# Peptides against a protein of PDB entry 1IK9, part 169

Target 1, 211 residues: chain A of PDB entry 1IK9
Amino acid sequence: MERKISRIHLVSEPSITHFLQVSWEKTLESGFVITLTDGHSAWTGTVSESEISQEADDMAMEKGKYVGELRKALLSGAGPADVYTFNFSKESCYFFFEKNLKDVSFRLGSFNLEKVENPAEVIRELICYCLDTIAENQAKNEHLQKENERLLRDWNDVQGRFEKCVSAKEALETDLYKRFILVLNEKKTKIRSLHNKLLNAAQEREKDIKQ
Target 2, 207 residues: chain A of PDB entry 1IK9 as posed
Amino acid sequence: MERKISRIHLVSEPSITHFLQVSWEKTLESGFVITLTDGHSAWTGTVSESEISQEADDMAMEKGKYVGELRKALLSADVYTFNFSKESAYFFFEKNLKDVSFRLGSFNLEKVENPAEVIRELIAYALDTIAENQAKNEHLQKENERLLRDWNDVQGRFEKAVSAKEALETDLYKRFILVLNEKKTKIRSLHNKLLNAAQEREKDIKQ
Target 3, 195 residues: chain B of PDB entry 1IK9 as posed
Amino acid sequence: MERKISRIHLVSEPSITHFLQVSWEKTLESGFVITLTDGHSAWTGTVSESEISQEADDMAMEKGKYVGELRKALLSVYTFNFSKESAYFFFEKNLKDVSFRLGSFNLEKVENPAEVIRELIAYALDTIAENQAKNEHLQKENERLLRDWNDVQGRFEKAVSAKEALETDLYKRFILVLNEKKTKIRSLHNKLLNA

## One batch from the design tools (peptide; made by RFdiffusion4, then SolubleMPNN)

Design b2_p21_4_s4 (from b2_p21_4, 13 letters changed)
Fold by OpenDDE base, seed 1:
Structure b2_p21_4_s4 (fold): chain B 211 residues (1-211), chain C 211 residues (1-211), chain A 21 residues (1-21)
Amino acid sequence: as target 1 above (211 residues)
Amino acid sequence: as target 1 above (211 residues)
Amino acid sequence: SLDEKIKELEKEIEEVEKKKA
């Protein structure tokens, strides 16, 4: 089971933050339980997959698109875009919500809710869920932070090794060339010396032939 | 201002999860506001720095140690160690808590609370704070996750460059040695050839002198 | 490049050899 709690404002009570809990199994499309609370009273209703499908059909909306709108309306809360308006009658226990576009507002869905006899239990359970979620998210944050610190250390280690490898490669190249030039020059000098000795020997022989 | 909400169990009502909110400025030692709720009723009290100091003195406990125990009792909630027991009388609005050790239980603190007239407002604000904290923690988690993914990519990039640098260094060394040996061998061959020519010329000259 | 420097050294060696014949 998945659950999302959001804060909403009701058109009838805009000064009182309400909380909308939606609970579902695997997908919102398969149906959901909706709970509304003002921190004193609570109201709950169940919406079936058949009701979701019927509402999509009545709206002439593709089911996946309709479920996508339900997800935005019911799970995102009233984000700062005020695209969704929520209405609830405490008298009729009738909940409905509308999508507001620039040129059109239309009802997106409506549900009958039942007043919960023990709202304190629902509210306590809701707060427990929030506290559990906070604890889980804190544990995830601490884990991710430790992983970040590890990855940063590992990156710095490899970066430092890489820089040392580059420098060592350049130093090796330079050293090998210097050594090579030295040995080459020695051999070139020896070859020059030997050629000069050959020239001198040939000149001496040419002198000896000429008495 | 800092705030912590914890769940606690009262000795008088062990089946009903209560929520303990503690709010303070910068440090718990400077005083705090304590709020207790069962999801229907709420009670609030203020504890001054002077009361904290007096309670530490009455216990013959060093203030920093006492504040450390207050932090564990009031901010950690009843962790699974059951080291702290909480008592509250709805009649007297008297809240007290004890530390349980194997061989001793002692009262750690006590507060007079006042029943809140509008508990729904306190409860709504508490739920709002929980939802805000969840959203903030989710944003932190998403940020840390993106940073982890970045750091991992950066690590893999540098690691791959490092491995290529190592291989390139080894290849360079091998290539330079091979080329060096080739050139050295050519020069050695030329030197040997010139020495042989000098030996032959000297032998011919020695023949001509004997002749 | 390393290859260019080796080729230059090889050429200088070859030129020194050609001047000696």
Scores: peptide ipSAE 0.016, ipTM 0.818, DockQ to the pose 0.121; fails the geometry check
Fold by OpenDDE base, seed 4:
Structure b2_p21_4_s4 (fold): chain B 211 residues (1-211), chain C 211 residues (1-211), chain A 21 residues (1-21)
Amino acid sequence: as target 1 above (211 residues)
Amino acid sequence: as target 1 above (211 residues)
Amino acid sequence: SLDEKIKELEKEIEEVEKKKA
């Protein structure tokens, strides 16, 4: 079961923050339970998949688009300020909400709710869910923080090894070239010396032929 | 202002989860506001630094140790199961809590609370605080998740560069050696050829002298 | 090692030079 609690303001009671809880299984399209509370009273209604389909048909809206609007209205709380307005009559237990566009407002949905006999149980359960969610999110935050610290250490270790590898490559190249030049020069000197000895031997032989 | 909400069970009402809110400035030692609710009624009391000091003195406990126990009792909720027990009389508005050790229980503190006239405001504010804390923790989780993904990419990039650097170092070493051996062998061949020419010239001269 | 291969090459150079007096 999935759940979302949102703060809403009722048009009839704009000074009192209300809480809208929506509970569903897997997808909001399959239906949901809506609970409204002011911290003293609570009202609950079940919305079926058939009601969602009927509301989409009555609006001449494609079902996926309609469910997308329901998700924004009911699960995101007050979307970007004033896009969704909520109305509730405590007398009729009739809940309806509107989408406000620049030049038009239209009813997005309407639900008959029932007043809960023991609102304190609903409120306690709602607070319990909030506290559980806080604890779960704190544990996740602590885990992610420890992972971040690990990944940063691992990055620094590899970076340090990489820099050492670059420096070692440059040092190796420089050393190999120095050694190569040294040996090459020695061999060039030996070749020059042997050539001079050959020239001298040829000159001596030419002197011996001339007696 | 710092705040912590905890679930507690009152000894007198073990079937009903209560919520204990503690609010303080910087340190619990400077005093705090305690609020108890059952989701219908609320009770609030202010505990001063002088009362905390007096309770520590009455217990013959060092103040820092006493405040450490208050933090465990009041801010951690039910510590490890049954270490702290909470008692409240709705008639007297007297709240007290005990620390249970293996062979002894002792009163850790006691507070006179006052019944809140409008508990719905306190409950709404408490739910608002929970929802704000959820939103803040979710934003922190999303940030930490994005940082983890960034750090993992950065690690993979440096690791890949490091592996390429190692391979490039080995390839460079191998290439430089191949080139060095080639040139060295050419010079060795030239030196051998020149030495053979010198030996032949010496042998020819020795023949000419015998002639 | 690189140093060992260089030293071997240097020794082979010296031996070829010594075989040639």
Scores: peptide ipSAE 0.016, ipTM 0.817, DockQ to the pose 0.138; fails the geometry check
Fold by OpenDDE base, seed 3:
Structure b2_p21_4_s4 (fold): chain B 211 residues (1-211), chain C 211 residues (1-211), chain A 21 residues (1-21)
Amino acid sequence: as target 1 above (211 residues)
Amino acid sequence: as target 1 above (211 residues)
Amino acid sequence: SLDEKIKELEKEIEEVEKKKA
């Protein structure tokens, strides 16, 4: 089961932060449980898949679009402060919310809730869920931080090896060229010397033939 | 101001999860505010630096060690389930906690609390803090995840450059050696040929003199 | 380049050989 808790402000009680918990299985489209609390009282209602479909049909809205609007209203909290208006009557237990656009305000949905007899239990469970979520997120953060530190070390190690490889390649090239030039010049000098000896021998032979 | 909320079980109400909030400035040693709630009622007390020092002195414990024990009891929640025992009287508003070791149980601290007149406000603020902490931790997680993905890409890039550098170094060395051997062998062959021509010229000259 | 220096060195050797034959 998935859950999201959001802060909302009711039009009837704008100075008192309320908490809206929505719980669902896999997708909000399959239905959900809504819980409202002011930290003293709690109210709960179940919204079925059929009720979601009926509200979409009554609005002449495509179901996927309607569920998308429900998700923005109920799971994001009050998004940018003024787009969704929440209303609740403690007497009738009627909860409804509106989408306010520049040129059009319309009711997005309405639910009958029931007052919880033991609100303290619901509030305690809500706080427990928040604390569990904090602990899970902290553990994930610590894990990701350790991985990040590992990857940074591994990057520095391979970067250092790469720089050494570049330097070693340049040094190797320079050394091989120097050695090659030295040996080649020695062989050129020997070839020049042998050719001069051959020329002298030929000139002496031509002198011996001419007496 | 720093804050930690923990779940505790009171000996008087073992079936009802209580929440212990501790709030302090920089260090717990400077004093703290303790808030206890069951999701219906709330109780608050302020513990001064002087009271912490007095409790440490009364226990004949070094202050830093005592504060270390307070941190384990009050900020870790119930650590491993059985080391710290929490007690609270709703009538006297007296809160005390014990450390239970194998051979010794002792009172670690005691505080007089005051019942909050508007517990719903305290509970709402506590839930708000939990939701803020969740949002902050989620943002940190998303940031660390993106950094981790970046570092992994950067590591793969430099690793690929390193492997190319190694291969290029080996190829360069092999190519330079092959070229060097080829040129050296050509020069050796030329030197041998010139030496043979010199030997033949000397033998012909010796024949011409004997002739 | 090395290839240019090798080719220059090879040409200088060939020219010295052609002048002596």
Scores: peptide ipSAE 0.017, ipTM 0.816, DockQ to the pose 0.099; fails the geometry check
Fold by OpenDDE base, seed 2:
Structure b2_p21_4_s4 (fold): chain B 211 residues (1-211), chain C 211 residues (1-211), chain A 21 residues (1-21)
Amino acid sequence: as target 1 above (211 residues)
Amino acid sequence: as target 1 above (211 residues)
Amino acid sequence: SLDEKIKELEKEIEEVEKKKA
């Protein structure tokens, strides 16, 4: 089961933050349980897949698009852009919400809720879920932080080795060329010496032939 | 102001999860506000730096050690090892907690709480704080995840460049040696040829002198 | 090592020079 808790404001009680919990299996399209609380009272309703399909049909909206709008309304929390307005009557237990467009507001959905007999239990369970989620997210944060520190160390190590490898390659090339030039110059000197000896021998022979 | 919410069990109501909120400035030693709730009622007390100092003195405990024990008791949550037992009387509003050692339990501290007139407001604010903490931790998790993915890509890139640099160094060395050997062999062949020409010229001259 | 191969090549050059005096 997946769960999302959102902070909402009711048109009837704009000074009192309410909490909207939505619980579902795999996808919101399959149906969901909605719980509303003000920290004193709680109300719960179940929405079936058939009700979601019927509401999409009544709106003449494609089901995937409708479920996409439900997901934004119910799972986003009160995003800063008051795109969704929430209404609840404590007397009728009727919950409905509207999507506010620039020029038109329309009812996106409505749910009949029932007042919870033991709201304290629902509130305690909601706080427990929040604390469990905090603990899980903290453990994940600590793990990711340690992994980041490890990867950064490993990156710095390989980077330093790479820079040393580049420098060592350049040094090797320079050293090999220096050594080669020395040996090549020695061989050039020897070749020049041998050529001079050959020229002298040929000149002496040409002198001996000329008597 | 720093805050920690913990789940606790009271000896008087072991079937009902309670929540202990502790709020402080900079350090717990400077004093703190404690709030207890069962999801229906709430109780609050303020503990001063002087009360903490007095309790440490009454226990004949070094203040830093005592504050260290308070931090474990009040900020850890109910850790799995029932080292701390919490007691609260709804009638007297007296809250106290004990540290359970293997052979001895002792009272670690006690607080006089007052019943909150509007518990729903305290509960709503507590839930808001949990949701804000979840959102902050989620944003941090997403950031750390993206940084981890970046660092892993950067590590793989540098590692691949390093391996290519090592291979290129070995290839360069091998190629330079092959080229040097070829040039040296050419020079050796030229030296050999010049020596043979010198020997032939000397032999011809020696024949001409003997003729 | 590379140093050893250079030294060996240098020695082979010197030996070819010494065999020729």
Scores: peptide ipSAE 0.016, ipTM 0.817, DockQ to the pose 0.113; fails the geometry check

Design b2_p21_5_s1 (from b2_p21_5, 13 letters changed)
Fold by OpenDDE base, seed 2:
Structure b2_p21_5_s1 (fold): chain B 211 residues (1-211), chain C 211 residues (1-211), chain A 21 residues (1-21)
Amino acid sequence: as target 1 above (211 residues)
Amino acid sequence: as target 1 above (211 residues)
Amino acid sequence: ELEEEEEEEKKFEEEIQNLLD
């Protein structure tokens, strides 16, 4: 089961932060449980997949688009300011919300809630969920931090080895060429010496023919 | 100001999760504000640095060690099960906690609390703090995840460049030696050819002298 | 002379081979 808690302001009580909890299985489209609390009272309602489908049809909205609007309204924490207006009557337990666009305001959904008899249990469970979510996110954060530190060390190690490899390649090329030149020069000197000996022998033979 | 919320079980109400909030400035040693709630009622008290020092002295405990025990009791969420026992009287508003060791149980601290007149405000603010902490931890987690993905890409890129550099070094060495051997063999062949010409010239001269 | 050059050539081949090994 997935769950999201958001802060909302009700038109009826704009000075009091309310908390809207939505719980669903796999997708919001399959229906959801909505819980509203002001930290003293709580109200809960269930919205079925059929009610979601009926609201989409009544609004002449494609179901996937309608569910997308529900996700933005109900599951996004602080959405853009003033895009969604939430209304709740404590007397009728009727909850509804409107989408406010520049040129069009329309009701996006409405839910009948029931007042919870023991709101303290709902509030305690909500706080427990928040504390569990904090602990899970902290553990994930510590894990990711350790992994980042590992990856950074591994990167520095490979980078240092790579730089050494580049320098060693350049040094090797330079050293091999220097050694090659030395040896080639020795062989060139020997070739020159042998050519000079041949020239001298030919000159001596030409002198011996000329008596 | 720093803040920690923990779940505790009171000896008086073992079936009801209570929430213990501690707020402090820089260090717990400087004093702290303690808030207890059951999701319906709230109680708050202030513990001064002088009270902490007096409790440490009365216990004949070194202040830093005493504050270290307070941190473990009050700021650690689920500490080891059953190490700390929490007691609260709703009638007297007296809160105290004990450390339970194998052979020794002792009172670690005691606080006078006051019942909050509007517990819903305290509960709403506590939920707000939890939601803010969740949002901050989520943002940090998303940042660390993106950084991990970056570091992993950068590592793979450098690793691939390093492997190419190693292979290119080995290939360079092999290629340079092959080219070197080819040029040397050409020079050796030329030296041999020149020696043969010298030997032939000497043999012809020896024939001409015998003639 | 030729034997000394063949011996120098062999020493050089051995030095190259020892650089290849």
Scores: peptide ipSAE 0.024, ipTM 0.828, DockQ to the pose 0.046; fails the geometry check
Fold by OpenDDE base, seed 3:
Structure b2_p21_5_s1 (fold): chain B 211 residues (1-211), chain C 211 residues (1-211), chain A 21 residues (1-21)
Amino acid sequence: as target 1 above (211 residues)
Amino acid sequence: as target 1 above (211 residues)
Amino acid sequence: ELEEEEEEEKKFEEEIQNLLD
């Protein structure tokens, strides 16, 4: 079961923050339970998949688009710019909400709710869910923080190995060239010595021919 | 202002989850506001730094140690093994809590609370604080997740550069040796050619002497 | 002289081989 709690303002009671809880299985489209509370009273209604389909049909809206609007309205509260207006009559237990656009407002949905006999149980369970969610999110944050610290250590280790590899490559190249120059100079000296021996032998032979 | 909400069980009402809110400025030692609720009624009391000091003195406990126990009791609820027992009389508005050790239980503290006239406002504000905390923790979680993904990309980039550096070092060594062998073989061939010319010149001179 | 040059050439080949190993 998934759950979302949002703060909303009712048009009838704009000074009192209300809380809208929505609970569903996997997808909001398959139906949901809606609970409204002001911290004293609570009202609950079950919305079936058939009711969601009927509301979409009555609005001449494609079901997936309608459910997408329901998700924005019911799971996000008013939205970022009071895009959704919520209305509730405590007398009729009738809840309805409107989408406010620049040029038009229209009813997005409506639900008959039932007054909860023991609102304190609903409120306690709602607070429990909030506290559980806080604890779960704290544990996730602590895990992510530890993982980030691990990744930073691993990055620093590889960076240090990389810098050592670069330096070792440059050192290897320099050392190999120095050794090779030494070896080449020895071979050049031997070649020069052999050329001088050949020149001397030729000069001696030219002296022996001249007697 | 800092705040912590914990679920607790009262010895008098073990079937009903209660919520203990503690609010303080910077440190719990400087005093705090305690609020108890069952989701229907609420009770609040202010505890001053002087009252905390007096309770520590009455217990013959060092103030910092006492505040450390208060923090464990009031901010963690019962603790991991029902280490703290909470008692509240709705008639007297007297709240007290005990620390349960293997061999001894002792009263850790006590507070006179006042019944809140409008508990719904306290409950609404408590739920608002929970929802705000959830939203803040979600934003922190999303930030840490993005940072984790960044660090992983940076690690993969450096790892790939390191592997290329290792391969380039091995390739450089192999290429330099191959080039050196070629140049050395050319020098060896020249030395051998000069030696053969010297041997031939010596053999010709030995023939000329016999001759 | 030629034998000493062959020994020096062999020593030089060993030094090169030890640089290659």
Scores: peptide ipSAE 0.022, ipTM 0.826, DockQ to the pose 0.106
Fold by OpenDDE base, seed 5:
Structure b2_p21_5_s1 (fold): chain B 211 residues (1-211), chain C 211 residues (1-211), chain A 21 residues (1-21)
Amino acid sequence: as target 1 above (211 residues)
Amino acid sequence: as target 1 above (211 residues)
Amino acid sequence: ELEEEEEEEKKFEEEIQNLLD
């Protein structure tokens, strides 16, 4: 079961934060349970897939688009933009909500709720769910933080090895060239010496032929 | 202000989850506000730094150790080990808790609470705090997740550059040695050729003298 | 002279070998 709790303001009680819990299986389209509470009283209703389909048809809206609007209204909470207006009559237990566009407001949905006999149980369960969600999110945060610290260490270690590899490559190239130049110069000197000895021997032979 | 909400079970009502909210400034030692609720009624008390000090003295416990026990009892929730037993009388509004050791239970603290006239406001504020904490933790989780994904990419990029540097170092060494050996062998061959020419010139001179 | 050159050539081969090891 998936669940979302949102804060809403009712047109009838704008000074009292209400909490809207929506519970569903896999998708909101399959139907949902809606629970409204003011922290003293609670009201619950079940909305079927058939009711969602009927409301979409009555609105002449494509079902996926309608479910998308339901998700924004019921799961996102009233964002700061007052795009959705929530209404509830405690007398009739009738809950309805409107989408406010620039020039037109339209009713997006309506539900008959039933007053819960034991609102304290609903409220306790709601608080339990919040506390469990906090604990799960905290454990995930601690895990992700430890992973971040590990990844940062691993990055620094590889970066340091990379910098050492670059420096070692440059040092190797420089050392090999220096050694090679030394050896080549020795061999060039020996070649020059042998060439001079050959020239001298040829000059002496030319002197011996000339008596 | 710091705040912690915990689930507790009362000895008097073991089947009903109660919620214990503790609110304090910087440290629990400076005093705190304790709020108890069952989702219908709420009770609140203020505990001063002087009361905490007096309870520590009455227990003959070092203050820091006592505050450490208060933190475990009141902020950790009843962990699965039932180390702390919570008691509340709705009639007297007297809240007390015991630490259960192997052979000895002792009262760790006691507070007079006052019944809240408007429990719905306390419950709404508690739910609001839970929802805000969930939202903050979710935003932190999303941030940490994005950072983990970034750090992993950065690690893979540096690792790939490091592997290329290692391979390029080995290739450079191999190429330099091959080139050096070729040039050295050419110089050795030239030295040997010049030496043979000198030997031949010396042998011809020795023939000319014997002649 | 030839023996000294062969000894120097051998020393040079050993130095190169010691750079390869």
Scores: peptide ipSAE 0.023, ipTM 0.827, DockQ to the pose 0.047
Fold by OpenDDE base, seed 1:
Structure b2_p21_5_s1 (fold): chain B 211 residues (1-211), chain C 211 residues (1-211), chain A 21 residues (1-21)
Amino acid sequence: as target 1 above (211 residues)
Amino acid sequence: as target 1 above (211 residues)
Amino acid sequence: ELEEEEEEEKKFEEEIQNLLD
């Protein structure tokens, strides 16, 4: 079961933050339980898949698009300011919400809620869920932070090895070229010396032939 | 101002989860505000630095150690099971808590609370704080996740560059040695050829002299 | 001279080979 709690402002009670809990199994499209509280009273209603389909049909909206709008209205918390307006009558227990566009406001949905006999139990459970969610998110945060620190160490280690490899490559290449040039120069010097010895021997032989 | 909300079980009402909010400025040692709620009623008390010092003195405990125990009792939430026992009388508004050790249980502190006239306001504010904390932690988790994904990409990029650098070093070294050996062998062949020519010239001259 | 140059040449080949191994 999935759950989302959002704060909302009711048109009838704009000074009092209300909390809207929506609970569903797998998908919001299959129906959901809606709970409204002001921190003293609570109201709950079940919305079936058939009611969602009927609301979509009454709006002449494609069901997937309608459910997408329900997700924004009911699960996003305070969405972008004033896009969704919430209304609730404590007398009739009638909850309805509107989408406010630039030129058109329209009712997006309406639900009958029932007043909970023990609102304190609903409120305690809601606070427990918030505290559990905080603890889970904190544990995830600490895990991600430790992983971040690990990845940063691993990156620095590889970077340092890479820099050492680059420097070692350049040093080795330079050393190999230097050694090669030295050996080649020795061989070139020997070749020159041997050529001079051959030239001298040929000149001496030409002198010996000329008596 | 810092705040921590914890769920606690009162000895008098073990079936009803209570919520203990502690609020302080900078350090718990400087005093704190304690708020208790059952989701219907709320009770608040202010604990001064002098009261904390007096409680530490009455216990004959070093103040820093005592404050450390207060942090565990009042801020850790459900600490390790049954280490801290909480008691509250709704009639006297007297809140006290005990530390349970293997062989000794002792009172760790006691506070007079006052019943809040509008508990719904305290409960709404508490739920708002929980929802804000959830949103902040979620945003931090999303940030850390994106950073971890970045660091993992950066690590893979450096690792791939490092492997290419190693392979390029080995290939370059091997190619340089092959080229060097070829050029050296050409020079060696030329030296050998010149030596043979010198030896032949010397042998011919020795024949001409014997002649 | 030739023997010394052949020994130096052999030493150099051994050094090159030991760097290639």
Scores: peptide ipSAE 0.023, ipTM 0.828, DockQ to the pose 0.043

